Peptides against a protein of PDB entry 4Z5W. Designs and how they scored, part 25

Target 1, 305 residues: chain A of PDB entry 4Z5W
Amino acid sequence: IPDVFLELNKLWYFSAQSNLFNGEMPRSLSNSRSISLLSLRNNTLSGQIYLNCSAMTNLTSLDLASNSFSGSIPSNLPNCLRLKTINFAKIKFIAQIPESFKNFQSLTSLSFSNSSIQNISSALEILQHCQNLKTLVLTLNFQKEELPSVPSLQFKNLKVLIIASCQLRGTVPQWLSNSPSLQLLDLSWNQLSGTIPPWLGSLNSLFYLDLSNNTFIGEIPHSLTSLQSLVSKENAVEEPSPDFPFFKKKNTNAGGLQYNQPSSFPPMIDLSYNSLNGSIWPEFGDLRQLHVLNLKNNNLSGNIP

## One batch from the design tools (peptide; aimed at target 1 K90 P245)

Design b2_p14_7_s4 (made by RFdiffusion4, then SolubleMPNN; from b2_p14_7, 5 letters changed)
Fold by OpenDDE base, seed 2:
Structure b2_p14_7_s4 (fold): chain B 305 residues (1-305), chain A 14 residues (1-14)
Amino acid sequence: as target 1 above (305 residues)
Amino acid sequence: SPPGFLTTDYPPVL
């Protein structure tokens, strides 16, 4: 990418996504005062990520995902006072989340999917201070760590939480009950154990639940038949979705189905590939908005309602 | 095979 962005003093949106751009991010782009939305996703860009947040006063969205960047996570990003969305997926940082992210009050959507992030306890402890955080994607990190159950953890405004395919141990954490606006939860492809907690059914906005491919035991909580978002068509005010799409992938190398918005996901309960027992509750029939109920590959018994 | 999980990883440019 040429270093010509100093001349582009009116550039508000720059998208060079899904090309074969190599080399470093242009220094003039890292100093752009005009740019609001920057997407360089899905290229072969390299070097250290550096953004001059004191210059980039209009930056609201940053997508650098699926590039060959190296080095540290930019600890100065909280100084980008308007920066709301960050996609750093598939950038191999091999790092912890910077402590400076405690101050990231502009942050609404963050993805570190497949970025070799370490220490989930530190990551969640830091990110809970992001009061405006609505979307958090941490998939393909934290290999074999324990999902913290610390009751002090609180994500009050969280709507989308995706921590899939981490081989995480532990249980469904009680601190998620403090996220009453949670709409989408994906904890699939972990080593989570214990019972599925009944308080999940109290998350009235939860329309997409994926707990598939874990080690959950016991009965399906009857409270899941009372998920209000699946009983009634609440006009979920389409909040501004993250500026980055989601992909449902069967593995790291698979092409995934693209979902541009969380609202584009089918209303779903996926509890498949666990060790759940007992009956299928007939009251799942009350979930008039439910499109997908996936209970396959469990130890369920009795009648199909 | 288990169902897929969610990511924000873009597919490679082929």
Scores: peptide ipSAE 0.620, ipTM 0.936, DockQ to the pose 0.898
OpenDDE base, seeds 1, 3, 4, 5: peptide ipSAE 0.616, 0.609, 0.604, 0.605; ipTM 0.932, 0.933, 0.928, 0.930

Design b2_p14_8 (made by RFdiffusion4)
Pose (drawn by RFdiffusion4):
Structure b2_p14_8 (pose): chain A 291 residues (1-233, 242-249, 256-305), chain P 14 residues (1-14)
Amino acid sequence: IPDVFLELNKLWYFSAQSNLFNGEMPRSLSNSRSISLLSLRNNTLSGQIYLNCSAMTNLTSLDLASNSFSGSIPSNLPNCLRLKTINFAKIKFIAQIPESFKNFQSLTSLSFSNSSIQNISSALEILQHCQNLKTLVLTLNFQKEELPSVPSLQFKNLKVLIIASCQLRGTVPQWLSNSPSLQLLDLSWNQLSGTIPPWLGSLNSLFYLDLSNNTFIGEIPHSLTSLQSLVSKPDFPFFKKGLQYNQPSSFPPMIDLSYNSLNGSIWPEFGDLRQLHVLNLKNNNLSGNIP
Amino acid sequence: STRPEEPTNLLFTS
């Protein structure tokens, strides 16, 4: 990508995604005062990611995903004070999230999916301090680590939480109850154990729950039949494993408890869930009748 | 030259 971005001082939108571009991002792009939307994803771009945050005061959305970059996660990123969305998926950082991210107050959406992020314990202790974070994708990282149960964790405005295919040990942590506005929860494809917490039914905005492919035991909590959003009625897309979904509401309401060890019966009160599109209880130890 | 769009921001399901 040519180094001509000092000359293009009115450029607020640049999208070069899904091409064969290689090499580093030109430094002038890293210094662009006017750039707002930048999408370079799905190229062969490489090197340490450098962004001058004193210079890029208009940067609002950054998508460098699926590229050949290496080095660390840039620690100066919280200083890009208008940056609201970062898609860093499929960049092999082999690193932890910098502590400075606790100060990233403009951040509303973040994806480190399949990025070789280590230490989920430190990563979550840091990111809970980003007060405006509404969506978090940590899928395919933290391999075989433990999902922290530390009760001090609070993600208050969190709408979408996705940490799948990390083979995480531990239970569904109670501190998730500190995310009362949670819409979409995906903990699938992990090693999670214990029982399914009844408090999940207390999440009034939750419409999509994927607990599939875990080691969960015990009963289906009765509170799931009283889930409010299941009973009654921005750019950074998601892929399901790939089928594209543009926003969280693109996912039809779902309960997927499949591929666990769950026991007991199916509650008749599930009939109260009139807005439920998908109910997947396959590959469990469930017994009794079908209501 | 171009290339297809690749998945990012992945979710897993059964």

Design b2_p14_8_s1 (made by RFdiffusion4, then SolubleMPNN; from b2_p14_8, 4 letters changed)
Fold by OpenDDE base, seed 5:
Structure b2_p14_8_s1 (fold): chain B 305 residues (1-305), chain A 14 residues (1-14)
Amino acid sequence: as target 1 above (305 residues)
Amino acid sequence: GTRPVKPTNLIFTS
């Protein structure tokens, strides 16, 4: 990438994703006063991530995913006072979340999907201080750690939480009951155990629940048949989506389907591949907005209603 | 049905 961004003093949007760019980010780019949205996703950029936050006063969105950056997560990012969205997926940091992220009040959407992030306890303890955090994607990290159940953890504005395929141990954490705006929860492909807690049915905005491929036991909570977002259409608040797309890979051989907004996911309850027992509640028939109910590979019995 | 050997239906951002 050429070092010419000083001359581009009116450049608001720079998208150069899915090219063959190599080397480091140009110094003039890291000092751009005009850029609001920067996407360099899916290149071969290297070196350390450095942004001059005192210069980059208009920066609102940063997508550096799928690059060959090295070093630590930039601890100065909280100084970018307008920075809302960060996608650092597939950057192999082998690091913990910086303590400075406690001060990251502008942060609304964060992804570290498959970024070799370590210490989930520290990560959640830090990120709970981000009062505006709505979307958190942490899939393919924290291998074989324990999902913390500390009741003091509070994510008051959290809407999307994805911590899939981490081989996490523990139970569904009670601190999620402090997130009344939660719309999408994915804890699939872990080693979570215990029962599915009934309080999940009190999350009135929850339209997408994936607890598949765990070791859950007991009955399906009857409260899931009363999830308000799946009973009625009225509360689909079109909220500002992250500036990065989501991808869902259905099959190992298929490309990921792109979802531009979390609301584009079909309303779903997936409890497949657990050890759940008991009957299918007839009251699942009340969930008129439900598109996908996946209960396969459990120990369920009785009649199908 | 047999459990898939690799994680499927994962949501990611890149």
Scores: peptide ipSAE 0.484, ipTM 0.906, DockQ to the pose 0.083
OpenDDE base, seeds 1, 2, 3, 4: peptide ipSAE 0.443, 0.440, 0.472, 0.477; ipTM 0.820, 0.821, 0.903, 0.907

Design b2_p14_8_s2 (made by RFdiffusion4, then SolubleMPNN; from b2_p14_8, 4 letters changed)
Fold by OpenDDE base, seed 1:
Order: structure tokens, then sequence, then C-alpha cells
Structure b2_p14_8_s2 (fold): chain B 305 residues (1-305), chain A 14 residues (1-14)
């Protein structure tokens, strides 16, 4: 990428995704005063990620996903006072979340999907201080760690939480009950154990629940049949989506399907591939907005309602 | 039932 951004003093959006750009990010781009949205996703950019936050006063969205960046997660990003959305997916950091992210009050959406992030306990302890954090994607990190259950953890404004395929141990943490605005929860492909907690059914905005491929036991909580977002359309709060797309890989051999916003996911309850027992509640029939109910590969018995 | 060998239905952002 040429180092010409000093001359582009009115540049508001720069999207150069899915090209073959290599080398480092241009210094003039890292110092751009005008840029609001920067996307360089799916290139071969390398070196250390550096942004001059004192210069980049208009930066609101950053997508650097699927690049060959090295080094640490930039600890100075909280100094970008208008920065709301960050996509760092598929950047191999091999690092912890910086402590400075406790001060990241502008942050609304963060993805580290498949970025070799370590220490989930520290990550959640840090990120709980981000009062405006609504979307958190941590898929394919924290391998074989324990999902913290510390009751003091609080994500009051969290709407989307995805911590899938981390081989995490532990239980569904009680601190998630303090996230009343939660719309999408994915904890699939872990080693989570215990029972599915009944308080999940009190999350009135929850329309997408994936707890599949864990080691959950006991009965399906009856409270899941009363998820208000799946009973009626009235509570579907359309909120601003992250500035980065989501992808869902249905099959090992298929490409990921793109979803531009979380609300584009079909309403779903997936509890498949656990050790759940008991009956399928007839009251699942009350979930008129539910598109997918997946209960396969459990120990369920009785009548199918 | 046996767990699939590879994760499916994973949500990611790149």
Amino acid sequence: as target 1 above (305 residues)
Amino acid sequence: GTRPVQPTNLIFTS
C-alpha cells in the first residue's frame, strides 16, 4: 500500500479488503486524521500493528482481520477515543488482552476469532470494564482453559457473546445472568459440564443459543420454553450491528456463509451433542419465532411432543 | 452419540 494518505486529508472510508497487499501498513495511514472506517481484511500485511491514536482522532472502525501481522496487540488502542469496532480475527498474536483495554470506553464490538489469544480469565476481567461492549467474539482461542465463573464479572450491555471451539472447561457461568440484553450466546464446541442453568430462559432478548458439543447433563430447563424473543416479535430490538460481518461454517468442506448482522442468524436453540436427559417439553411449541431446534445426540427420552 | 471430528456451525469474523 503506498504511503500517500497525508494527501488524502478528506478520506473518511478506506476499504481495501480481499486484495494481495503485503508489507507494513503505511505510516501516513496510521497517522490519518480524517479516516473513520479502516478495513484491510484478508491481505498479507505484516509487521507490528501500530496506530497513532493522537493523530487518528476520527477512527471509529478497524478491520485488520486475516493478515500476517506479528507482535503484540496494540496496547494504545484505548487512546483512540472514538474507536468502537475492532476485528482482529485470524491474526496470530499468541498473547493476552492488554491491561489497557480496561480503559477502552469507546469499544462496542471486539473480535479476536482464531487469534491465538491466551488467558480467558484475564481477558474477561479486563473486558468487563468496557461499559459499552456489546459484541464479543472469541472463537478458537484459550485452548483447554477454564471458563471463569467469578460472580463479580459483569457485562451489562453485552448482546453477542461467542466463545466457541476453545475446549473450555467449567460450567455456564452465573455472571452471564447479569447480561439482560444478551441476544446471541454461543459456547459450542467446548468441554463445559454441569446443568444448563434455568436463568437462561430469563434472557428476554436471547434468540440464538448454541450450547452444542459440550458435556452438559440433566434436563433441558423448562424456562427455555418461555424465551420471550422466541415467543413473540415484540421485543426484537434492532440495534446497530458491528461494522464487520459474521461467518458461519455449516460443514467442514463448505465455505462460511456471510451474515452482515447478528439479527440475520435464524432464531435457534442448539443443545445437540451433550448428555442431556429427560423429555422434550411440549411448550417448545410456544416458541413461534424459533427456526431451528437441535436436540440430537443426547440421552433424551419420552414422547416427542 | 459420537462427537463430530471437526467443529461445525462455528461463528467467526474472518
Scores: peptide ipSAE 0.494, ipTM 0.909, DockQ to the pose 0.080
OpenDDE base, seeds 2, 3, 4, 5: peptide ipSAE 0.468, 0.033, 0.283, 0.483; ipTM 0.900, 0.721, 0.844, 0.903

Design b2_p14_8_s3 (made by RFdiffusion4, then SolubleMPNN; from b2_p14_8, 6 letters changed)
Fold by OpenDDE base, seed 1:
Structure b2_p14_8_s3 (fold): chain B 305 residues (1-305), chain A 14 residues (1-14)
Amino acid sequence: as target 1 above (305 residues)
Amino acid sequence: GSRPVQPTNLIYTS
């Protein structure tokens, strides 16, 4: 990428995704005063990620996903006082979340999907201080760690939480009950154990629940049949979605389907591939907005309602 | 039933 951004003093959006750009990010781009949205996703950019936050006063969205960046996660990003959305997916950091992210009050959406992030306990302890954090995607990190159950953890404004395919141990943490605005929860492909907690059914905005491919035991909580978002068409005020798309890979051989916003996911309860027992509640029939109910590969018995 | 060999239905952002 040429180092010409000093001349582009009115540049508000720069999207150069899915190209063949290599080398480092241009210094003039890292110092751009005008840029609000920067996307360089799916290139071969390398070196250390550096942004001059004192210069980049208009930066609101950053997508650097699927690049060959090296080094640490930029600890100075909280100094970008308007920065709301960050996509760092598929950047191999091999690092922990910086402690400085405790001060990241502008942050609304963060993805580290498949970025070799370590220490989930520290990550959640840090990120709970981000009062405006609504979307957190941590798929394919924290391999074989324990999902912390510390009751003091609090994500009051969290709407989307995805911590899938981490081989995490532990239980569904009680601190998630303090996230009343949660709309999407994915904890699939872990080693989570215990029972599915009944308080999940009190999350009135929860329309997408994936707990599949864990080691959950006991009965399906009856409270899941009363998930308000699945009973009625609540006019969920479409809050601004993250400035980055989501992808869902249905099959190993298929490309991921793109979803521009979390609300584009079909309403779903997936509890498949666990050790759940008991009956299927007939009251699942009350979930008129539910598109997918997946209960396969459990120890369920009785009548199918 | 046996767990699938590879993760499916994963949500990611790149």
Scores: peptide ipSAE 0.517, ipTM 0.913, DockQ to the pose 0.080
OpenDDE base, seeds 2, 3, 4, 5: peptide ipSAE 0.490, 0.501, 0.158, 0.496; ipTM 0.904, 0.909, 0.715, 0.906

Design b2_p14_8_s4 (made by RFdiffusion4, then SolubleMPNN; from b2_p14_8, 4 letters changed)
Fold by OpenDDE base, seed 1:
Structure b2_p14_8_s4 (fold): chain B 305 residues (1-305), chain A 14 residues (1-14)
Amino acid sequence: as target 1 above (305 residues)
Amino acid sequence: GTRPVLPTNLIFTS
């Protein structure tokens, strides 16, 4: 990318996704006072990620996903006082989340999907201080770690939590019940154990639940038949989506389907590939907004209602 | 039942 952004003093949006750009991010871009939205996703950019937050006073969204950046996660990003959305997916950091992110009050959406992030306990302890954090995507990190169950953890404004395919041990943590605005929860493809907590049914905005491919036991909580967002349309809070798309890979050989907003996901309960027992509750019929109920590969018995 | 060898239906952002 040429170092010409000093002359582009009115540039508000720069999107150069899915090109063949290589080398480092140009210094003039890292110092741009005008840019609000920066997306360099899916290139071959390299070097250390550096942004001059004192200069980049208008920066609100940053997408650097699927690049060959090296080194540490930029600890100075909290100094970008208007920065709301960060997509660092598929950047191999091999690092922990910087402690400075405790001060990241502008942060609303964060993805480290498949970024070799380590220490989930530290990550969640840090990110709980981000009071405006609504979307957190941590898929394909924290390999074989334990999901912390510390009751003091609080994500009051969290709406989307995805921590899939981490081989995490532990249970569904009680601290997540303190996220009453949660709309999407994905903890699939872990090694989570215990029972599915009944308090999940109290999450009135929860329309998408994926707990598939774990080691959950016991009965399906009856409270899941009372998920208000799946009973009625009245509580569908249309909220501003992250400035980055989501992808869902159905099959190993297929490309990911793009979802521009979390609300574009079909309402779903997926509890497949566990060790759940007991009956399917007839009251699942009350979930008039539910599109997908996946209970396959469990130990369920009785009648299908 | 046997779990698939590779994760499917994963949500990611890149």
Scores: peptide ipSAE 0.457, ipTM 0.888, DockQ to the pose 0.080
OpenDDE base, seeds 2, 3, 4, 5: peptide ipSAE 0.182, 0.436, 0.034, 0.429; ipTM 0.798, 0.879, 0.656, 0.811

## One batch from the design tools (peptide; aimed at target 1 S165 S188)

Design b2_p15_1 (made by RFdiffusion4)
Pose (drawn by RFdiffusion4):
Structure b2_p15_1 (pose): chain A 291 residues (1-233, 242-249, 256-305), chain P 15 residues (1-15)
Amino acid sequence: IPDVFLELNKLWYFSAQSNLFNGEMPRSLSNSRSISLLSLRNNTLSGQIYLNCSAMTNLTSLDLASNSFSGSIPSNLPNCLRLKTINFAKIKFIAQIPESFKNFQSLTSLSFSNSSIQNISSALEILQHCQNLKTLVLTLNFQKEELPSVPSLQFKNLKVLIIASCQLRGTVPQWLSNSPSLQLLDLSWNQLSGTIPPWLGSLNSLFYLDLSNNTFIGEIPHSLTSLQSLVSKPDFPFFKKGLQYNQPSSFPPMIDLSYNSLNGSIWPEFGDLRQLHVLNLKNNNLSGNIP
Amino acid sequence: LSIPPTVPNEPSNFV
């Protein structure tokens, strides 16, 4: 990509995604005062990601995903004070999230999916301090690590939480109850154990719950039949493993408890869930009748 | 400024 961005001082939107571009991002792009939306995803771009945050005061959305970059996660990113959305998926950082990210207060959406992020314990202790974070994708990282049960963790305004296919040991942590506005929860394809916590039924905005492909045991908590959003009625898309979904509401309401060791019966009170589109209880130890 | 894609869109942000 040519180094001409000093000359293009009115450019607020640049999208070069899904091309064959290689090499580093030109330094002038890293210094652009006017750039607001930048999408370079799905190229062969490489090198240490450099962004001058004193210079890029209009940067609001950054998508460098699916590229050949290496090095660390830039620690100066919280200083890009208008940056609201970062899609860093499929960049092989082989690194931890910098501590400075606890100061990233403009951040509302973050994806490190399949990015070789280590130490979910430290990553979550840091990111809980980003007060405006509404969506978090940590899928395909933290391989075989333990999902921390440390009760001090609070993600207050969190709407979307996805940490799948990480083979995570541990249980569904209770600190997730500190995310009362949670809409979409995906913990699937992990090694999670224990029972399914009844407090999940207390999440009034939750419409999509994917606990599939874990080692969960015990009963289906009765509270799931009283889930409010299942009983009664921005750009950074998601892919389901790939089928594209543009926003969290693009996902039809779902309960997927499949591929676990769950026992007991199916509660008749599930009939109360009139807004439920998908109920997947396959590959469990469930017994009794079908209500 | 937008440059037309030359390659397929690859998935990211996995659910």

Design b2_p15_1_s1 (made by RFdiffusion4, then SolubleMPNN; from b2_p15_1, 6 letters changed)
Fold by OpenDDE base, seed 4:
Structure b2_p15_1_s1 (fold): chain B 305 residues (1-305), chain A 15 residues (1-15)
Amino acid sequence: as target 1 above (305 residues)
Amino acid sequence: MVIPPTVPIKPTNLV
């Protein structure tokens, strides 16, 4: 990418995603006063990620995902006072979340999917201080760590939590009950154990639940039949989505389905590939907005209602 | 499993 962004003093949106760009980010780009949205996703850019947040005063969205960047997560990003959306998916940091992210009050959407992030306990302890954080994606990190159950963890404004494919141990953490605005929860492809907690049914905005491919035991909590977002249409508050798409893979070899917004996900309960027992509650019939109920590969018995 | 942006896997040319 040429170092000409000093001359581009009106450039508000720069999207150069899915090209063949290599080398480092040009210094003029890292100092752009005009750029609000920067997407360099799916290139071969390298070096350390550095942004001059004192210069980049208009930066609201940063998508650097699927590049060959190295080194640490840039600890100065909280100084980008308008920066809301960060996509660092598939950047191999081999790092922890910086402590400075405790002060990241502009942050609304964060993805570190498949970024070799370590220490989930520290990551969640830091990110809980991001009062405006609505979308958090940590899939394919924290391999074989324990999902912290610390009751003090609080994500008050969290709407989308995706921590899939981490092989995480532990249980469904009670601190998620402190996220009453949660709309999408994906904890699939972990080693989570215990029972599915009844308080999940109290998450009135939860329209998408994926707990598939875990080691959950016991009965399906009856409270899941009373998920208000799946009973009635009235609670579908379309809030501003992150500036990055989501991808659902059905299988390891399948092409990912792109979802541009969390609301584009089908209303779903996926409890498949667990060790759940007991019956299917007939009151699942009350979930008139439910598009997908996946209970396959469990120990369920009785009649199908 | 929702994988947040799997940027289209660049075809890794299996060289």
Scores: peptide ipSAE 0.030, ipTM 0.649, DockQ to the pose 0.074
OpenDDE base, seeds 1, 2, 3, 5: peptide ipSAE 0.020, 0.023, 0.020, 0.022; ipTM 0.649, 0.642, 0.628, 0.678; seed 3 fails the geometry check

Design b2_p15_1_s2 (made by RFdiffusion4, then SolubleMPNN; from b2_p15_1, 7 letters changed)
Fold by OpenDDE base, seed 5:
Structure b2_p15_1_s2 (fold): chain B 305 residues (1-305), chain A 15 residues (1-15)
Amino acid sequence: as target 1 above (305 residues)
Amino acid sequence: MVIPPTQPVKPTNLV
C-alpha cells in the first residue's frame, strides 16, 4: 500500500479488503486525521499493528482480520476516543488482552476469534470495564481453559456473546444473568457441564441460544418455554450492528454462512449433542417466533407433544 | 456455532 494518505485529507472510508497487499501499513495511513472506517481484512499485511491515536481522531471502525500481523495487541487503542468496532479475527497474537482495555469506553464491538488469545479470566475481568461493549466474539481461543463463574463479572450492555470452540470447562456462568439485554449467546463446542440454568429463561431479549456440543445433563429448563423474544415480536431492537460480518458454521467442516447483522440469525434454541434427559415441554408450542429447535443427540424421552 | 470470518479466503477462490 503506498504512503500517500497525508494528501488524502478528505478520505473518510478506506476499504481494501480481500486483496493481495503485503508489507506493513503505511505511516501516513496510521496518522490519517480524516479516516473513520478502515478495512484491510483478508490480505497478507505484516509487521506490528501501530495506530497514532492522537492523529487518528476520526477513527470509528477498524478491520484488520485475516492478516499476517505479528507482535502484541496495540495497548494504545483505548486512546482512539471514537473507535467503536475492532475486528482482529485470525491474527495470531499469542497474547492476553492488554490491561489498557479497561479504559476502552468507546468500544462497542470486539472480535478476537481464532487469534490465539490466552487467559479467559483476565480477558473477561478487563473487558467488563468496557461499559459500551455490546458485541464480544472470542471463538477459537482459550483452549482447554476454565470459563470463569465469578459472580462479580458484569457486562450490563452485552447483546452478543460468542465463545464457541474453545474446549472450555466449567458451567454456564451466573454472571451472564447480569446481562439483561443479551440477544445472542453461543457457547457451543465446549466441555461445559452441569445443568442448563433456569435463569436463562429470564433473558427477555434472548432469541438465539446455542449450547450444542457440550456435556450438559438434567432436564431442559421449563423457563426456556417463556423466552419473551420467542413468544412475541415486540423486542426486535434494531440496534446498529457491528461493521464486521458473522459466520454460522452448521458443521466443523462446512463453509460459514455469512450474516451481516445479528438480527439476520434465525430465532433458535440449539441444545443438540448433550446428555439432557426428561421430556420435551408442550409449552415450546408458545414460542411462536422460534424458527429452529434442535434437541438431537440427547437422552430425551416421552412423547413428542 | 457462530464465528467471525476466520478463513483467509484467498481472492483466487472467488472465481
Scores: peptide ipSAE 0.094, ipTM 0.724, DockQ to the pose 0.089
OpenDDE base, seeds 1, 2, 3, 4: peptide ipSAE 0.073, 0.024, 0.024, 0.024; ipTM 0.695, 0.682, 0.674, 0.687

Design b2_p15_1_s3 (made by RFdiffusion4, then SolubleMPNN; from b2_p15_1, 7 letters changed)
Fold by OpenDDE base, seed 4:
Structure b2_p15_1_s3 (fold): chain B 305 residues (1-305), chain A 15 residues (1-15)
Amino acid sequence: as target 1 above (305 residues)
Amino acid sequence: MVIPPTRPVLPTNLV
């Protein structure tokens, strides 16, 4: 990428995603006063990520995902006072979340999916201070760590939480009950154990629940049959609109389905590939908005209602 | 038949 962004004083949107760009980010780009949205996703850019937040006063969205960047997560990003959306997925940091992110009040959407992030306890302890955080994606990190259950953790404005494929141990953490605006929860492909907690059914905005491929035991909580967002459409829930797409692969060999918005996800309960027992509640019939109920590969018994 | 694991939702193409 040429170092010409000083001359581009009116450039507010720069999208150069899915190209063959290599080398470092141009210094003029990292100092752009005009750029609001920067997307360099899916290139071969390298070096350390550095942004001059004192210069980049208009930066609202940053997508650097799927690049060959190295080094630490830029600790100065909270100084980008308008920065709302960060996508650092598939950047191999081998790092912890910076302590400075406690002050990241502009942050609304964060992805570190498959970024070799370590220490989930520290990450969640830091990120809980991001009061405007609505979307958090931490999939493919924290390998074999324990999902913290510390009741002091509070994500009050969280709407989307995706922490899948981490091989995380522990239980469904009680602190998630402090997120009443939660719309999408994906904790799939972990080693989570215990019972599915009944308080999940109190998350009135929860339309997408993926707890698949865990080690959950016991009965399906009857309270899941009363998930308000799946009973009726009456709650026009304000959607989180991260500037990064979501991708769901149905199969390892299939292309990922792209979902541009969380609303593009089908209303779903996926409890498949657990050790759940008991019956399927007939009251799942009350979930008139439910598109996908996946209970396969459990120890369920009785009649199909 | 090992159904290939449905990969979790990711914010980026698993290209």
Scores: peptide ipSAE 0.042, ipTM 0.697, DockQ to the pose 0.093
OpenDDE base, seeds 1, 2, 3, 5: peptide ipSAE 0.029, 0.028, 0.025, 0.031; ipTM 0.670, 0.658, 0.673, 0.689

Design b2_p15_1_s4 (made by RFdiffusion4, then SolubleMPNN; from b2_p15_1, 7 letters changed)
Fold by OpenDDE base, seed 5:
Structure b2_p15_1_s4 (fold): chain B 305 residues (1-305), chain A 15 residues (1-15)
Amino acid sequence: as target 1 above (305 residues)
Amino acid sequence: MVIPPTRPVKPTNLV
């Protein structure tokens, strides 16, 4: 990429994803006063990620995902006072979340999926201080760690939480009950155990639940038949979606279907591939907005209602 | 399982 961004004083959107760019980010780009949206996703860019946040006063969205960047996660990113969306998926940091992210008040959407992030306890303890954080994606990190169930953890504005395919141990954490705006929860492909907690049915905005491929036991909580978002069409307030797309995989080997917005996900309960027992509640018939009910590969019995 | 784009979709050479 040429070092000409100093001359481009009116450039507010730069999109160069899915090319063959190599080398480092040019210094003039890291100092751009005009750029608001920067996407360099899916290239072969290298070196350390450096942004001059004192110069980049208009930066709102950063997508550097699927590049060959090295070194640390940039600890100065909280100084980019307008930066809302970060996609660092598939950058191999081999690092913890920086302590400076406690001060990241502009942050609304974060993805570190498949970025070799370590220490889930520290990551959640840091990120809970991001008061505007609505979307958090941490899939394919924290391998074989324990999902912390510390009651002091609070994500008040969290709408989308995705922590799939981490081989995480533990239970569904009680601190998620403090996230009343939660719309999408994916904890699939872990080693989570215990019962599915009844308080999940109190999350009135929860329209997408994936707990599949875990070791959950006991009955399906009857409270899941009263999920308000699945009973009635409440107007899902079209909140500004993350500038990065989501991908739904049906299995580990499948290509991902792209979803540009969380609202484009079909309303779903997926409890498949667990050790759940008991009956299917007849009151699942009240979930008139439900598109997908997946209960396969459990120990369920009785009649299908 | 929902994931962000975790694989470089190599640009499919539109042949």
Scores: peptide ipSAE 0.167, ipTM 0.724, DockQ to the pose 0.090
OpenDDE base, seeds 1, 2, 3, 4: peptide ipSAE 0.142, 0.037, 0.024, 0.085; ipTM 0.721, 0.710, 0.664, 0.712

